# Peptides against a protein of PDB entry 1Y74: the designs that were tried, part 12

Target 1, 57 residues: chain A of PDB entry 1Y74
Amino acid sequence: LGLERDVSRAVELLERLQRSGELPPQKLQALQRVLQSRFCSAIREVYEQLYDTLDIT

## One batch from the design tools (peptide; made by RFdiffusion4, then SolubleMPNN)

Design b1_p12_2_s4
Fold by OpenDDE base, seed 1:
Structure b1_p12_2_s4 (fold): chain B 57 residues (1-57), chain A 12 residues (1-12)
Amino acid sequence: as target 1 above (57 residues)
Amino acid sequence: ELEEVEEILRKL
């Protein structure tokens, strides 16, 4: 739940930064693609399951 | 704004 919100917030900010033109949009887009990748999602699911199992509050 | 992205990425 926390990690998904943080990743969603990071993607939102990367989309804003891509539109501002202050930074090279291709690098920001590449980072966004990594965060939205199936690999990143699968890692997130494993971490969320581990945190849920370990009761790390 | 970029600093907030960097802070989120440091928590992963």
Scores: peptide ipSAE 0.333, ipTM 0.831, DockQ to the pose 0.575
Fold by OpenDDE base, seed 2:
Order: sequence, then C-alpha cells, then structure tokens
Structure b1_p12_2_s4 (fold): chain B 57 residues (1-57), chain A 12 residues (1-12)
Amino acid sequence: as target 1 above (57 residues)
Amino acid sequence: ELEEVEEILRKL
C-alpha cells in the first residue's frame, strides 16, 4: 500500500513535469513507462509480501 | 516537483 501510493504519486508528478516543459518530456515519459511496467508491478508485489511477512511497520 | 520524484525513487 505505501509503495503503490509512492509510485502513483511519482507518475502524477512525472505527468505534470511532462506538461510544464521544464525538462525533456521523452526522458520523463520513459521513467513513467518504467514505473508503470509489469516489472515494477511484480517487484512491488514482492515488496508488499515481504513487508507483510517481516512485520515492518 | 522533480525532487519529490527523486525522493520516491530513493525509497524503491
């Protein structure tokens, strides 16, 4: 739940930065695609399971 | 705004 929120917030900020034109939008879009990838989703699921198992509050 | 993205990425 925490990591999903952080990734969702990072994507929201990357979409704002792409619209502002302050930074090269192609690099921001590439980072957004990585964060929204099946790879990052699978890693997030592993981390969430580890947090649940390790009782890391 | 970019700094908050960098902070989130450092927590991953």
Scores: peptide ipSAE 0.332, ipTM 0.831, DockQ to the pose 0.616
Fold by OpenDDE base, seed 3:
Structure b1_p12_2_s4 (fold): chain B 57 residues (1-57), chain A 12 residues (1-12)
Amino acid sequence: as target 1 above (57 residues)
Amino acid sequence: ELEEVEEILRKL
């Protein structure tokens, strides 16, 4: 729950920073692509399942 | 703005 929200917020900020032109957009876009990748989503699901299973509060 | 992205990335 928290990780998905944090990733979604990071993507929103990266899209704003790409539009401002203050930073090289290619690196920001590459980072956004990593965060939105199926690989990142699958890792997030595994971590969420592990936290739920291990009861790591 | 970039600092907030860096803070989120440090939690991953």
Scores: peptide ipSAE 0.332, ipTM 0.831, DockQ to the pose 0.558
Fold by OpenDDE base, seed 4:
Structure b1_p12_2_s4 (fold): chain B 57 residues (1-57), chain A 12 residues (1-12)
Amino acid sequence: as target 1 above (57 residues)
Amino acid sequence: ELEEVEEILRKL
């Protein structure tokens, strides 16, 4: 399912944007920490299992 | 780059 890949891509882009200096790095780092949090990973795992069970593509 | 992050976040 695309969700783990999309979150991993979002984190990669946030790390690039923090290094470019085009945007205030603190807000980007806070968003990256949310996406990498145990809460976000646990919610993703529950949704992936529900989508896999319901065959919702 | 920021626009792609916003697109990913809109799919969650």
Scores: peptide ipSAE 0.331, ipTM 0.831, DockQ to the pose 0.573

Design b1_p12_3_s1 (from b1_p12_3, 4 letters changed)
Fold by OpenDDE base, seed 2:
Structure b1_p12_3_s1 (fold): chain B 57 residues (1-57), chain A 12 residues (1-12)
Amino acid sequence: as target 1 above (57 residues)
Amino acid sequence: LLEAIREAEELA
């Protein structure tokens, strides 16, 4: 499970999109803030722990 | 934009 990596990559892509100016930057920035939030990180950590324990594959 | 979308689709 690579959620941390995927989230980091998603943030990177959002930053590129913001710099391109092709999309309204405010919504992209808001999404980035959500993904980087302590709340999202906490949920991710819980999920990763449960995934490792339960092996939901 | 298209490149960013393509890269996003390749997330692990």
Scores: peptide ipSAE 0.023, ipTM 0.542, DockQ to the pose 0.135
Fold by OpenDDE base, seed 4:
Structure b1_p12_3_s1 (fold): chain B 57 residues (1-57), chain A 12 residues (1-12)
Amino acid sequence: as target 1 above (57 residues)
Amino acid sequence: LLEAIREAEELA
């Protein structure tokens, strides 16, 4: 499971989209803040731990 | 965990 890496990549792409100006940046920035929040990271860690233990497919 | 929940409420 590479969820941490995938989230990091998603944040990187959001930052690029914000700089390009192709889309209104406000909602993109809000999504980035959510993905980088302590809450989101805590939920991700719990999910990863459970995934490793239960081998959820 | 409680602090993380509180932070999420502030983002909403």
Scores: peptide ipSAE 0.030, ipTM 0.570, DockQ to the pose 0.055
Fold by OpenDDE base, seed 1:
Structure b1_p12_3_s1 (fold): chain B 57 residues (1-57), chain A 12 residues (1-12)
Amino acid sequence: as target 1 above (57 residues)
Amino acid sequence: LLEAIREAEELA
């Protein structure tokens, strides 16, 4: 499970979108902060741990 | 959703 990498990629894309100036950056930055938050990280970690035990694939 | 993500990745 590569959720950490996927989240990192999502953050990278959000940063690119913010730098492009094509969209107002505020909501993109807010989403980036959510993805990098302790809350989101904790949820991801729990999900990854449960994924290994439950094999929900 | 996955398709939208893929499209965004290709545009970036």
Scores: peptide ipSAE 0.021, ipTM 0.514, DockQ to the pose 0.223
Fold by OpenDDE base, seed 3:
Structure b1_p12_3_s1 (fold): chain B 57 residues (1-57), chain A 12 residues (1-12)
Amino acid sequence: as target 1 above (57 residues)
Amino acid sequence: LLEAIREAEELA
């Protein structure tokens, strides 16, 4: 499970979109803040821990 | 965890 990597990639793409100026940056920046928040990280960590223990594949 | 909850409230 690579959720941390996927979140990092999503943040990178959001930063590129913000720099392009093609879209209003405020909502993109807000989403980036959420993805990088301690809350989101804590939820991700719990999910990854549970996934590792409960995944039967 | 409590700090993460507080941060979530600030983002809302």
Scores: peptide ipSAE 0.030, ipTM 0.567, DockQ to the pose 0.053

Design b1_p12_3_s2 (from b1_p12_3, 6 letters changed)
Fold by OpenDDE base, seed 1:
Structure b1_p12_3_s2 (fold): chain B 57 residues (1-57), chain A 12 residues (1-12)
Amino acid sequence: as target 1 above (57 residues)
Amino acid sequence: LLEVIREVEELA
């Protein structure tokens, strides 16, 4: 499943943006915290379980 | 900024 990889890449991009100083870091950091939250991880795990069950291809 | 736009476009 690409979702874990895509979330990890989104976090990496947010960290780069925060380090560049081109944008106010607070909203980027808040979004990173959401993506790394237990809630987001739990949704991802449910999605992965459903995908493994429903993907017959 | 432009680097991040390019990387997001590559993920889509």
Scores: peptide ipSAE 0.026, ipTM 0.545, DockQ to the pose 0.138
Fold by OpenDDE base, seed 3:
Structure b1_p12_3_s2 (fold): chain B 57 residues (1-57), chain A 12 residues (1-12)
Amino acid sequence: as target 1 above (57 residues)
Amino acid sequence: LLEVIREVEELA
């Protein structure tokens, strides 16, 4: 699963949007904080583990 | 903005 890569890319995109000033930065910064949180990382790890065990194709 | 849309479309 590329979830770690996709989360890292989403954070990079949010940082670019915050620097551009095209949008109010507060919600973008809040989303970035969520994506970089220990909570989000723990959920991702659990999801990846479950996916590896349940993706019995 | 348009650059971000393009990059999100590349991830999907």
Scores: peptide ipSAE 0.027, ipTM 0.548, DockQ to the pose 0.132
Fold by OpenDDE base, seed 5:
Structure b1_p12_3_s2 (fold): chain B 57 residues (1-57), chain A 12 residues (1-12)
Amino acid sequence: as target 1 above (57 residues)
Amino acid sequence: LLEVIREVEELA
């Protein structure tokens, strides 16, 4: 499952966008906080467990 | 921005 890697990459991309100043940073920062939250990590863990159990490709 | 778009396209 690449989901952890994809989330980590999405956070890195959001950090780059915030540093560039090309977009209003507040919404990007809010999204980054969601992706780095314990809640998002818990959902990811449940998803990975379900994926492993159901073997849904 | 364009670099970030390219990098998102590489994840899909």
Scores: peptide ipSAE 0.027, ipTM 0.553, DockQ to the pose 0.133
Fold by OpenDDE base, seed 4:
Structure b1_p12_3_s2 (fold): chain B 57 residues (1-57), chain A 12 residues (1-12)
Amino acid sequence: as target 1 above (57 residues)
Amino acid sequence: LLEVIREVEELA
């Protein structure tokens, strides 16, 4: 599962958007904080463990 | 913006 990598890439893209100034940064920064939150990480970890156990292909 | 759209399309 590449979910950790995909979340890390989504954060990188949000940081680029914040630096470009094309969009108001506040909502992008709030979304970045959610993706980097302990809650999001814990849900990701549970999902990855369940995927490995249940073999959801 | 267009660069980010292309990079999101590559992620999906």
Scores: peptide ipSAE 0.027, ipTM 0.550, DockQ to the pose 0.133

Design b1_p12_3_s3 (from b1_p12_3, 6 letters changed)
Fold by OpenDDE base, seed 3:
Structure b1_p12_3_s3 (fold): chain B 57 residues (1-57), chain A 12 residues (1-12)
Amino acid sequence: as target 1 above (57 residues)
Amino acid sequence: LEEVIREVERLA
């Protein structure tokens, strides 16, 4: 679903921001770790399954 | 920053 793509894009943007050095990298890295966590992936999977089942357009 | 803002704006 679009959510996996959006999370992947958010991670890519966070990696670019960390490399630019324009912002303190620690908070960006922490957010990236959350987005790449098994916990975030499991929540995403549950949401995707619910939306697939409920067909909420 | 400006490149990231432009990219976020392109995704919105």
Scores: peptide ipSAE 0.027, ipTM 0.568, DockQ to the pose 0.129
Fold by OpenDDE base, seed 5:
Structure b1_p12_3_s3 (fold): chain B 57 residues (1-57), chain A 12 residues (1-12)
Amino acid sequence: as target 1 above (57 residues)
Amino acid sequence: LEEVIREVERLA
């Protein structure tokens, strides 16, 4: 499903932003940790199940 | 930064 790919891409973008040093890295790293958390994965699984059930295009 | 912004804009 597109959501897993989009989350993975968002993490990659956050890692690039952290490496650039143009922004304070601590908040970006905290957001990355949230996106890679078991909680975020569980919410994604629920969303994917609801998407399949509701036939949202 | 600009490359990352362009990529975020492409995902939106």
Scores: peptide ipSAE 0.029, ipTM 0.576, DockQ to the pose 0.134
Fold by OpenDDE base, seed 4:
Structure b1_p12_3_s3 (fold): chain B 57 residues (1-57), chain A 12 residues (1-12)
Amino acid sequence: as target 1 above (57 residues)
Amino acid sequence: LEEVIREVERLA
């Protein structure tokens, strides 16, 4: 599963959007905080464990 | 914005 990589890439893209100034940064920063939250990490870990156990292709 | 959209589109 590339889920950790995809979350890390989504955060990188959000940081680029915040630096461009083309969009109001507050909502982008809020989304970044959600993606980097302990809650999001815990859900990701559960999902990865279930995926590895169930071998869902 | 367009550069970031192009990067998102490459990951999809």
Scores: peptide ipSAE 0.029, ipTM 0.575, DockQ to the pose 0.131; fails the geometry check
Fold by OpenDDE base, seed 1:
Structure b1_p12_3_s3 (fold): chain B 57 residues (1-57), chain A 12 residues (1-12)
Amino acid sequence: as target 1 above (57 residues)
Amino acid sequence: LEEVIREVERLA
């Protein structure tokens, strides 16, 4: 499943947005913190486990 | 910004 890769890419894009200065960085940083949280990682792991178990193609 | 938007759009 690409979900870990997609989350990692979303974080990379948020870091680029923060560095551009075109948007207020605080909300982008808050979203990045959510995506990198243990809670988000645990949900991702459960989702990946369920996907692998249910063979949802 | 536009480069990042284009990259997000390419992943969607």
Scores: peptide ipSAE 0.029, ipTM 0.579, DockQ to the pose 0.133

Design b1_p12_3_s4 (from b1_p12_3, 6 letters changed)
Fold by OpenDDE base, seed 4:
Structure b1_p12_3_s4 (fold): chain B 57 residues (1-57), chain A 12 residues (1-12)
Amino acid sequence: as target 1 above (57 residues)
Amino acid sequence: LLEVIEEVERLA
């Protein structure tokens, strides 16, 4: 599903931005922690189950 | 998510 790929891409980009030093890394790291949290993983799993059930395009 | 990725890609 596109959501897992999009989350993985967002994390990759946040890691690049943290390494560039152009932005304060703390907020970027906090956002990365949210995206990699068990909460976001559980929401993604629910979304995938609903997608399979509702045939959302 | 796409808009967030696009914004982060503009900053990276």
Scores: peptide ipSAE 0.073, ipTM 0.640, DockQ to the pose 0.424
Fold by OpenDDE base, seed 3:
Structure b1_p12_3_s4 (fold): chain B 57 residues (1-57), chain A 12 residues (1-12)
Amino acid sequence: as target 1 above (57 residues)
Amino acid sequence: LLEVIEEVERLA
């Protein structure tokens, strides 16, 4: 599932934007913390499990 | 997520 890869890519880009200094880093850092949280990981796991059970290919 | 990545890629 692309979701883990997409989250990892989003985090990488947020880290780059924080280092560039072009934008106030606080909101970018807050979003990164949410994406790396246990809560987000648990939601992702539930989503992946549901997808695996409902994806009747 | 894709739209968020695309937006962040436009800002980087």
Scores: peptide ipSAE 0.072, ipTM 0.639, DockQ to the pose 0.443
Fold by OpenDDE base, seed 1:
Structure b1_p12_3_s4 (fold): chain B 57 residues (1-57), chain A 12 residues (1-12)
Amino acid sequence: as target 1 above (57 residues)
Amino acid sequence: LLEVIEEVERLA
Protein backbone atom coordinates (compact mmCIF):
# COMPACT_ATOMS: atom_id res chain seq x y z
CA LEU B 1 0.00 0.00 0.00
CA GLY B 2 1.45 3.37 -1.01
CA LEU B 3 -0.33 5.37 1.68
CA GLU B 4 2.42 5.17 4.30
CA ARG B 5 5.01 6.05 1.65
CA ASP B 6 2.85 8.92 0.40
CA VAL B 7 2.39 10.30 3.92
CA SER B 8 6.14 10.01 4.54
CA ARG B 9 6.85 11.82 1.24
CA ALA B 10 4.35 14.56 2.11
CA VAL B 11 6.06 15.06 5.49
CA GLU B 12 9.50 15.21 3.83
CA LEU B 13 8.29 17.87 1.39
CA LEU B 14 6.63 19.87 4.17
CA GLU B 15 9.92 19.83 6.09
CA ARG B 16 11.74 21.14 2.98
CA LEU B 17 9.17 23.91 2.52
CA GLN B 18 9.48 24.88 6.18
CA ARG B 19 13.27 25.17 5.75
CA SER B 20 13.10 27.22 2.53
CA GLY B 21 11.21 30.02 4.29
CA GLU B 22 9.26 30.77 1.08
CA LEU B 23 5.98 30.01 2.88
CA PRO B 24 4.75 30.78 6.41
CA PRO B 25 6.07 27.76 8.33
CA GLN B 26 3.29 27.58 10.96
CA LYS B 27 0.61 26.24 8.60
CA LEU B 28 3.05 23.76 7.05
CA GLN B 29 4.06 22.59 10.51
CA ALA B 30 0.40 22.24 11.50
CA LEU B 31 -0.25 20.09 8.42
CA GLN B 32 2.83 17.99 9.22
CA ARG B 33 1.52 17.48 12.78
CA VAL B 34 -1.82 16.32 11.37
CA LEU B 35 -0.12 13.86 8.99
CA GLN B 36 2.01 12.50 11.87
CA SER B 37 -0.91 12.41 14.33
CA ARG B 38 -2.33 9.29 15.92
CA PHE B 39 -5.61 10.20 14.21
CA CYS B 40 -4.02 10.10 10.75
CA SER B 41 -2.29 6.81 11.61
CA ALA B 42 -5.58 5.30 12.81
CA ILE B 43 -7.38 6.41 9.63
CA ARG B 44 -4.53 4.91 7.59
CA GLU B 45 -4.88 1.60 9.45
CA VAL B 46 -8.65 1.57 8.81
CA TYR B 47 -8.05 2.38 5.15
CA GLU B 48 -5.47 -0.40 4.84
CA GLN B 49 -7.84 -2.88 6.51
CA LEU B 50 -10.67 -1.87 4.19
CA TYR B 51 -8.34 -2.08 1.21
CA ASP B 52 -7.35 -5.62 2.17
CA THR B 53 -10.99 -6.58 2.71
CA LEU B 54 -12.49 -4.93 -0.38
CA ASP B 55 -9.52 -5.60 -2.70
CA ILE B 56 -9.64 -2.00 -3.93
CA THR B 57 -6.77 -1.65 -6.39
CA LEU A 1 -2.73 12.13 -1.21
CA LEU A 2 -0.96 12.13 -4.61
CA GLU A 3 -2.61 15.44 -5.55
CA VAL A 4 -1.48 16.96 -2.24
CA ILE A 5 2.06 15.65 -2.78
CA GLU A 6 2.10 16.95 -6.37
CA GLU A 7 0.93 20.38 -5.19
CA VAL A 8 3.52 20.45 -2.39
CA GLU A 9 6.21 19.34 -4.88
CA ARG A 10 5.25 22.28 -7.15
CA LEU A 11 5.66 24.69 -4.22
CA ALA A 12 9.02 23.22 -3.07
Scores: peptide ipSAE 0.073, ipTM 0.641, DockQ to the pose 0.441
Fold by OpenDDE base, seed 5:
Structure b1_p12_3_s4 (fold): chain B 57 residues (1-57), chain A 12 residues (1-12)
Amino acid sequence: as target 1 above (57 residues)
Amino acid sequence: LLEVIEEVERLA
């Protein structure tokens, strides 16, 4: 699903930004932790279930 | 999520 790919891309970009040192890493790391959290995964699972049920393109 | 990716891509 597009959402899983988008989350994975966002995490990849956040990891690059943390390694560049151009920005304070703490807020970027906090956002990455949110995107990789069990909470985000549970929301994604609910979204995927709703998508499958509603056939929303 | 697209907006978050777009923002992060502007900063990278």
Scores: peptide ipSAE 0.076, ipTM 0.643, DockQ to the pose 0.514

Design b1_p12_4_s1
Fold by OpenDDE base, seed 5:
Structure b1_p12_4_s1 (fold): chain B 57 residues (1-57), chain A 12 residues (1-12)
Amino acid sequence: as target 1 above (57 residues)
Amino acid sequence: EILRALQEAEEL
């Protein structure tokens, strides 16, 4: 499971979209702030721990 | 730590 890497990649793509000016940046910035929040990181960590415990494959 | 994460979630 590589959710930390996938979230980091999603943030990188959001930063590129904000710099392109093709989309209103405010909502993209708000989504980036959510993905980089300590709350989102805590939820990710809980999910990864549960996945490691329940996925025996 | 969880309490701080919950407090941040209230501010979003």
Scores: peptide ipSAE 0.052, ipTM 0.639, DockQ to the pose 0.053
Fold by OpenDDE base, seed 4:
Structure b1_p12_4_s1 (fold): chain B 57 residues (1-57), chain A 12 residues (1-12)
Amino acid sequence: as target 1 above (57 residues)
Amino acid sequence: EILRALQEAEEL
């Protein structure tokens, strides 16, 4: 499961969108903070561990 | 630590 990579890519895209100025940056920055939070990371790790253990396809 | 993760979630 590549959730860590996909989250990292989502953050990279959010940073690019914030720098482009095409969209109001405040909500994009808030979403980036959520995705980079220790809370979100902890949930991701639990999900990845359960996914790997249960092999949920 | 889950307690620190919960504290950060309260601040989001």
Scores: peptide ipSAE 0.050, ipTM 0.636, DockQ to the pose 0.053
Fold by OpenDDE base, seed 3:
Structure b1_p12_4_s1 (fold): chain B 57 residues (1-57), chain A 12 residues (1-12)
Amino acid sequence: as target 1 above (57 residues)
Amino acid sequence: EILRALQEAEEL
């Protein structure tokens, strides 16, 4: 499962969009904060652990 | 620590 990499890529894209100035940065920054939060990371880790345990297919 | 992660989520 590559969720950590996908989250890191999403953050990188959000940072690029914020720097372009094409969009209001506040909502993009709020989404970046959510994705980088300890809460989101903790949920991701639990999900990855459960996925590895339950992915018996 | 989960309680700190929950507290941070309340501040978002």
Scores: peptide ipSAE 0.051, ipTM 0.637, DockQ to the pose 0.055
Fold by OpenDDE base, seed 1:
Structure b1_p12_4_s1 (fold): chain B 57 residues (1-57), chain A 12 residues (1-12)
Amino acid sequence: as target 1 above (57 residues)
Amino acid sequence: EILRALQEAEEL
């Protein structure tokens, strides 16, 4: 499970979209802030730990 | 850690 890498890639893509100016950047920036929040990171870590421990397929 | 994560979640 590579959720940290996938989240990091999602943030990178959001930063590219913000720089293109093709979309209103405010909502993209808000989503980036959510994904980079300590809350989302903590939930991700709990999920990864539980997934690895419980082997939920 | 958890209390800080909850505080940040309240600010979102």
Scores: peptide ipSAE 0.050, ipTM 0.636, DockQ to the pose 0.053

Design b1_p12_4_s2
Fold by OpenDDE base, seed 5:
Structure b1_p12_4_s2 (fold): chain B 57 residues (1-57), chain A 12 residues (1-12)
Amino acid sequence: as target 1 above (57 residues)
Amino acid sequence: LILRALEEVERL
């Protein structure tokens, strides 16, 4: 599953958006913190386990 | 920059 890669890419994009100053950084930083949280990682692991079990194509 | 971020999301 590419989810870890996709989350890592989403974080990289959020960091670029924060550095540009084109957008208020606080909400972008909050979203980055959520995506990098242990909670998000645990949800990803549960999703990967369910995907492997349910063979969802 | 936002357009570039959207183009990079569409490639996931």
Scores: peptide ipSAE 0.033, ipTM 0.567, DockQ to the pose 0.138
Fold by OpenDDE base, seed 4:
Structure b1_p12_4_s2 (fold): chain B 57 residues (1-57), chain A 12 residues (1-12)
Amino acid sequence: as target 1 above (57 residues)
Amino acid sequence: LILRALEEVERL
């Protein structure tokens, strides 16, 4: 699973969108904060551990 | 720019 990489890429894309000024930055910044939250990281770690253990192809 | 973000998400 590349879930950590995909989350990191999603954050990078949100930062690019915020810097462009094409969209109101507040909602993009709120989503970035959710993706970088301790809660999101803990859920990701549990998901990765379960995925690696269950070998769900 | 939204189109670029979508094109990059499609490559994940």
Scores: peptide ipSAE 0.035, ipTM 0.566, DockQ to the pose 0.141
Fold by OpenDDE base, seed 2:
Structure b1_p12_4_s2 (fold): chain B 57 residues (1-57), chain A 12 residues (1-12)
Amino acid sequence: as target 1 above (57 residues)
Amino acid sequence: LILRALEEVERL
């Protein structure tokens, strides 16, 4: 699973969007904070563990 | 910039 990589890439893209000023930065920053939250990381870890367990078929 | 961000999301 590339989910950690994909989340990290999504955060990088959000940071680029914030620096451009093309969009209101507050909503982009809020989404970045959600993606970098301990809650999001814990869900990702559970998902990766379940996937690694279920992909044995 | 938005179009570039969408193109990079499509590559995930």
Scores: peptide ipSAE 0.034, ipTM 0.568, DockQ to the pose 0.143
Fold by OpenDDE base, seed 3:
Structure b1_p12_4_s2 (fold): chain B 57 residues (1-57), chain A 12 residues (1-12)
Amino acid sequence: as target 1 above (57 residues)
Amino acid sequence: LILRALEEVERL
């Protein structure tokens, strides 16, 4: 699953939005911290392993 | 800017 790439792209977009100053940076930074957290990474790895095993054709 | 972020999310 390209989920790691999608998360990395979401973080890049959040960093661009924070630098623009058009939005309050605090909520964007909080979301970025969640996406970059070890907790989010561990959940992603578990999901990727489950979906790789549950290739239920 | 939000519209551009949405357009980039639609390309994932």
Scores: peptide ipSAE 0.035, ipTM 0.561, DockQ to the pose 0.140

Design b1_p12_4_s3
Fold by OpenDDE base, seed 4:
Structure b1_p12_4_s3 (fold): chain B 57 residues (1-57), chain A 12 residues (1-12)
Amino acid sequence: as target 1 above (57 residues)
Amino acid sequence: LIEEALRQAEEL
């Protein structure tokens, strides 16, 4: 599972969008904070553990 | 500009 990589990539894209100045940065920054939150990390970890255990392929 | 930022992000 590459969810950690996908989340890291999504954060990188959000940082680039914030630097472009084409969009109001506040909502992009709020989304970045959500993706980097301990809550989202814990949900990701539980999902990865369940995937490995249940073989959800 | 957004499209160019996304393109530069795809190259990494």
Scores: peptide ipSAE 0.027, ipTM 0.559, DockQ to the pose 0.113; fails the geometry check
Fold by OpenDDE base, seed 1:
Structure b1_p12_4_s3 (fold): chain B 57 residues (1-57), chain A 12 residues (1-12)
Amino acid sequence: as target 1 above (57 residues)
Amino acid sequence: LIEEALRQAEEL
């Protein structure tokens, strides 16, 4: 499970979209802040622990 | 526009 990598890639894509100026940056920046939040990290950690415990392939 | 920006971002 590579959720940390996938979240990091999503943040990178959001930063590129913000820099293009083709989209209103405020909502993209808000989503980036959510993905980088302690809440999102804690949910990711719980999900990874459950995944490892339940062997959900 | 968005799809092209995402594609260009995936290629970098």
Scores: peptide ipSAE 0.025, ipTM 0.556, DockQ to the pose 0.128
Fold by OpenDDE base, seed 2:
Structure b1_p12_4_s3 (fold): chain B 57 residues (1-57), chain A 12 residues (1-12)
Amino acid sequence: as target 1 above (57 residues)
Amino acid sequence: LIEEALRQAEEL
């Protein structure tokens, strides 16, 4: 599962959207902060560990 | 506007 890579790509896209100035940056920055939070990272790590353990392939 | 900004950000 490339979930870490997908989250990193989503953050990169949010940074590009913030730089364009076409959207209010505050909500985009708040979402970026959530995705980069220790809480989100901890949930991701648990999910990836469970997936790797349950992936019987 | 948002969808176009997302598309442009994905293409770069």
Scores: peptide ipSAE 0.026, ipTM 0.561, DockQ to the pose 0.138
Fold by OpenDDE base, seed 3:
Structure b1_p12_4_s3 (fold): chain B 57 residues (1-57), chain A 12 residues (1-12)
Amino acid sequence: as target 1 above (57 residues)
Amino acid sequence: LIEEALRQAEEL
């Protein structure tokens, strides 16, 4: 699944937006923290495992 | 603006 790559790209885009200074960084940083959280990673791993199991059907 | 920052970030 491209999900890890897509999450990594979303984090990169959020870091670029934070560096631009056009937006209040706190909400962007909070979203980045959610995407990089152990909780999000665990959900992603479960989703990838389920997808791999269902894609074999 | 946000849309210009996103466009520049998609091109890199």
Scores: peptide ipSAE 0.026, ipTM 0.557, DockQ to the pose 0.125

Design b1_p12_4_s4
Fold by OpenDDE base, seed 5:
Structure b1_p12_4_s4 (fold): chain B 57 residues (1-57), chain A 12 residues (1-12)
Amino acid sequence: as target 1 above (57 residues)
Amino acid sequence: LIQEALEEVERL
């Protein structure tokens, strides 16, 4: 599953966008906080468990 | 930078 890698890459992109100053940083920072939250990690773990259970093909 | 970030998202 690439989901952890893709989330980590999305966070890296958000950090670059915040540092550029091309966009208002507040919404980007809020999205980064959501992606790094314990809630997002718990959803990822549930998704990975369900995928491993349903990937019987 | 936004275009580069979009191109990087399209590669995920």
Scores: peptide ipSAE 0.026, ipTM 0.588, DockQ to the pose 0.140
Fold by OpenDDE base, seed 2:
Structure b1_p12_4_s4 (fold): chain B 57 residues (1-57), chain A 12 residues (1-12)
Amino acid sequence: as target 1 above (57 residues)
Amino acid sequence: LIQEALEEVERL
C-alpha cells in the first residue's frame, strides 16, 4: 500500500502549483492543509491497518 | 505546470 507516499506526492504537486501562480494559491493551500491534517493522517492510518488486516485473509 | 501535475496524479 503506497497511500502515504501518494498523499506526500500530492502535497508536493500542490506546493509546485502554488509557486507557479497559474492557479489561485488559497484553494490549493487549503487542500494541502486538509491532506496534511491530523484528521487525514488518522483516517489514512486506519485505512492502512484495515488493508493490512484484510490482505492477510 | 497544471498539465504535468495532472499527468503525475494519473500515475498514482
Scores: peptide ipSAE 0.026, ipTM 0.586, DockQ to the pose 0.144
Fold by OpenDDE base, seed 1:
Structure b1_p12_4_s4 (fold): chain B 57 residues (1-57), chain A 12 residues (1-12)
Amino acid sequence: as target 1 above (57 residues)
Amino acid sequence: LIQEALEEVERL
């Protein structure tokens, strides 16, 4: 699972969208803050650990 | 830009 990479890419995309001015930046910035939150990181770590443990290939 | 961002998300 490349969840860290995917979250990092999602944040990069949100930063590009904020800079374009095509969308109201406040909601995009709020989503970026959620993705970069300790809560989101802790959930990601639990999902990665469960995936590695359960090896549901 | 939004379309390009959506196409990039679909490749994740």
Scores: peptide ipSAE 0.026, ipTM 0.584, DockQ to the pose 0.142
Fold by OpenDDE base, seed 4:
Structure b1_p12_4_s4 (fold): chain B 57 residues (1-57), chain A 12 residues (1-12)
Amino acid sequence: as target 1 above (57 residues)
Amino acid sequence: LIQEALEEVERL
């Protein structure tokens, strides 16, 4: 599963966008905090466990 | 920068 990598890449992109000043940083920072939350990590772990169990190709 | 970020999201 690439989900951990994709979440890490999404966070990196959000940090770059915040530093550019092209967009209001508050919403980007809020989204980054959601993606880095214990809640998001727990949902990712459940998804990975279900994927490994169900072999959803 | 926004365009480069969108192009990268389209490759995930």
Scores: peptide ipSAE 0.026, ipTM 0.583, DockQ to the pose 0.141

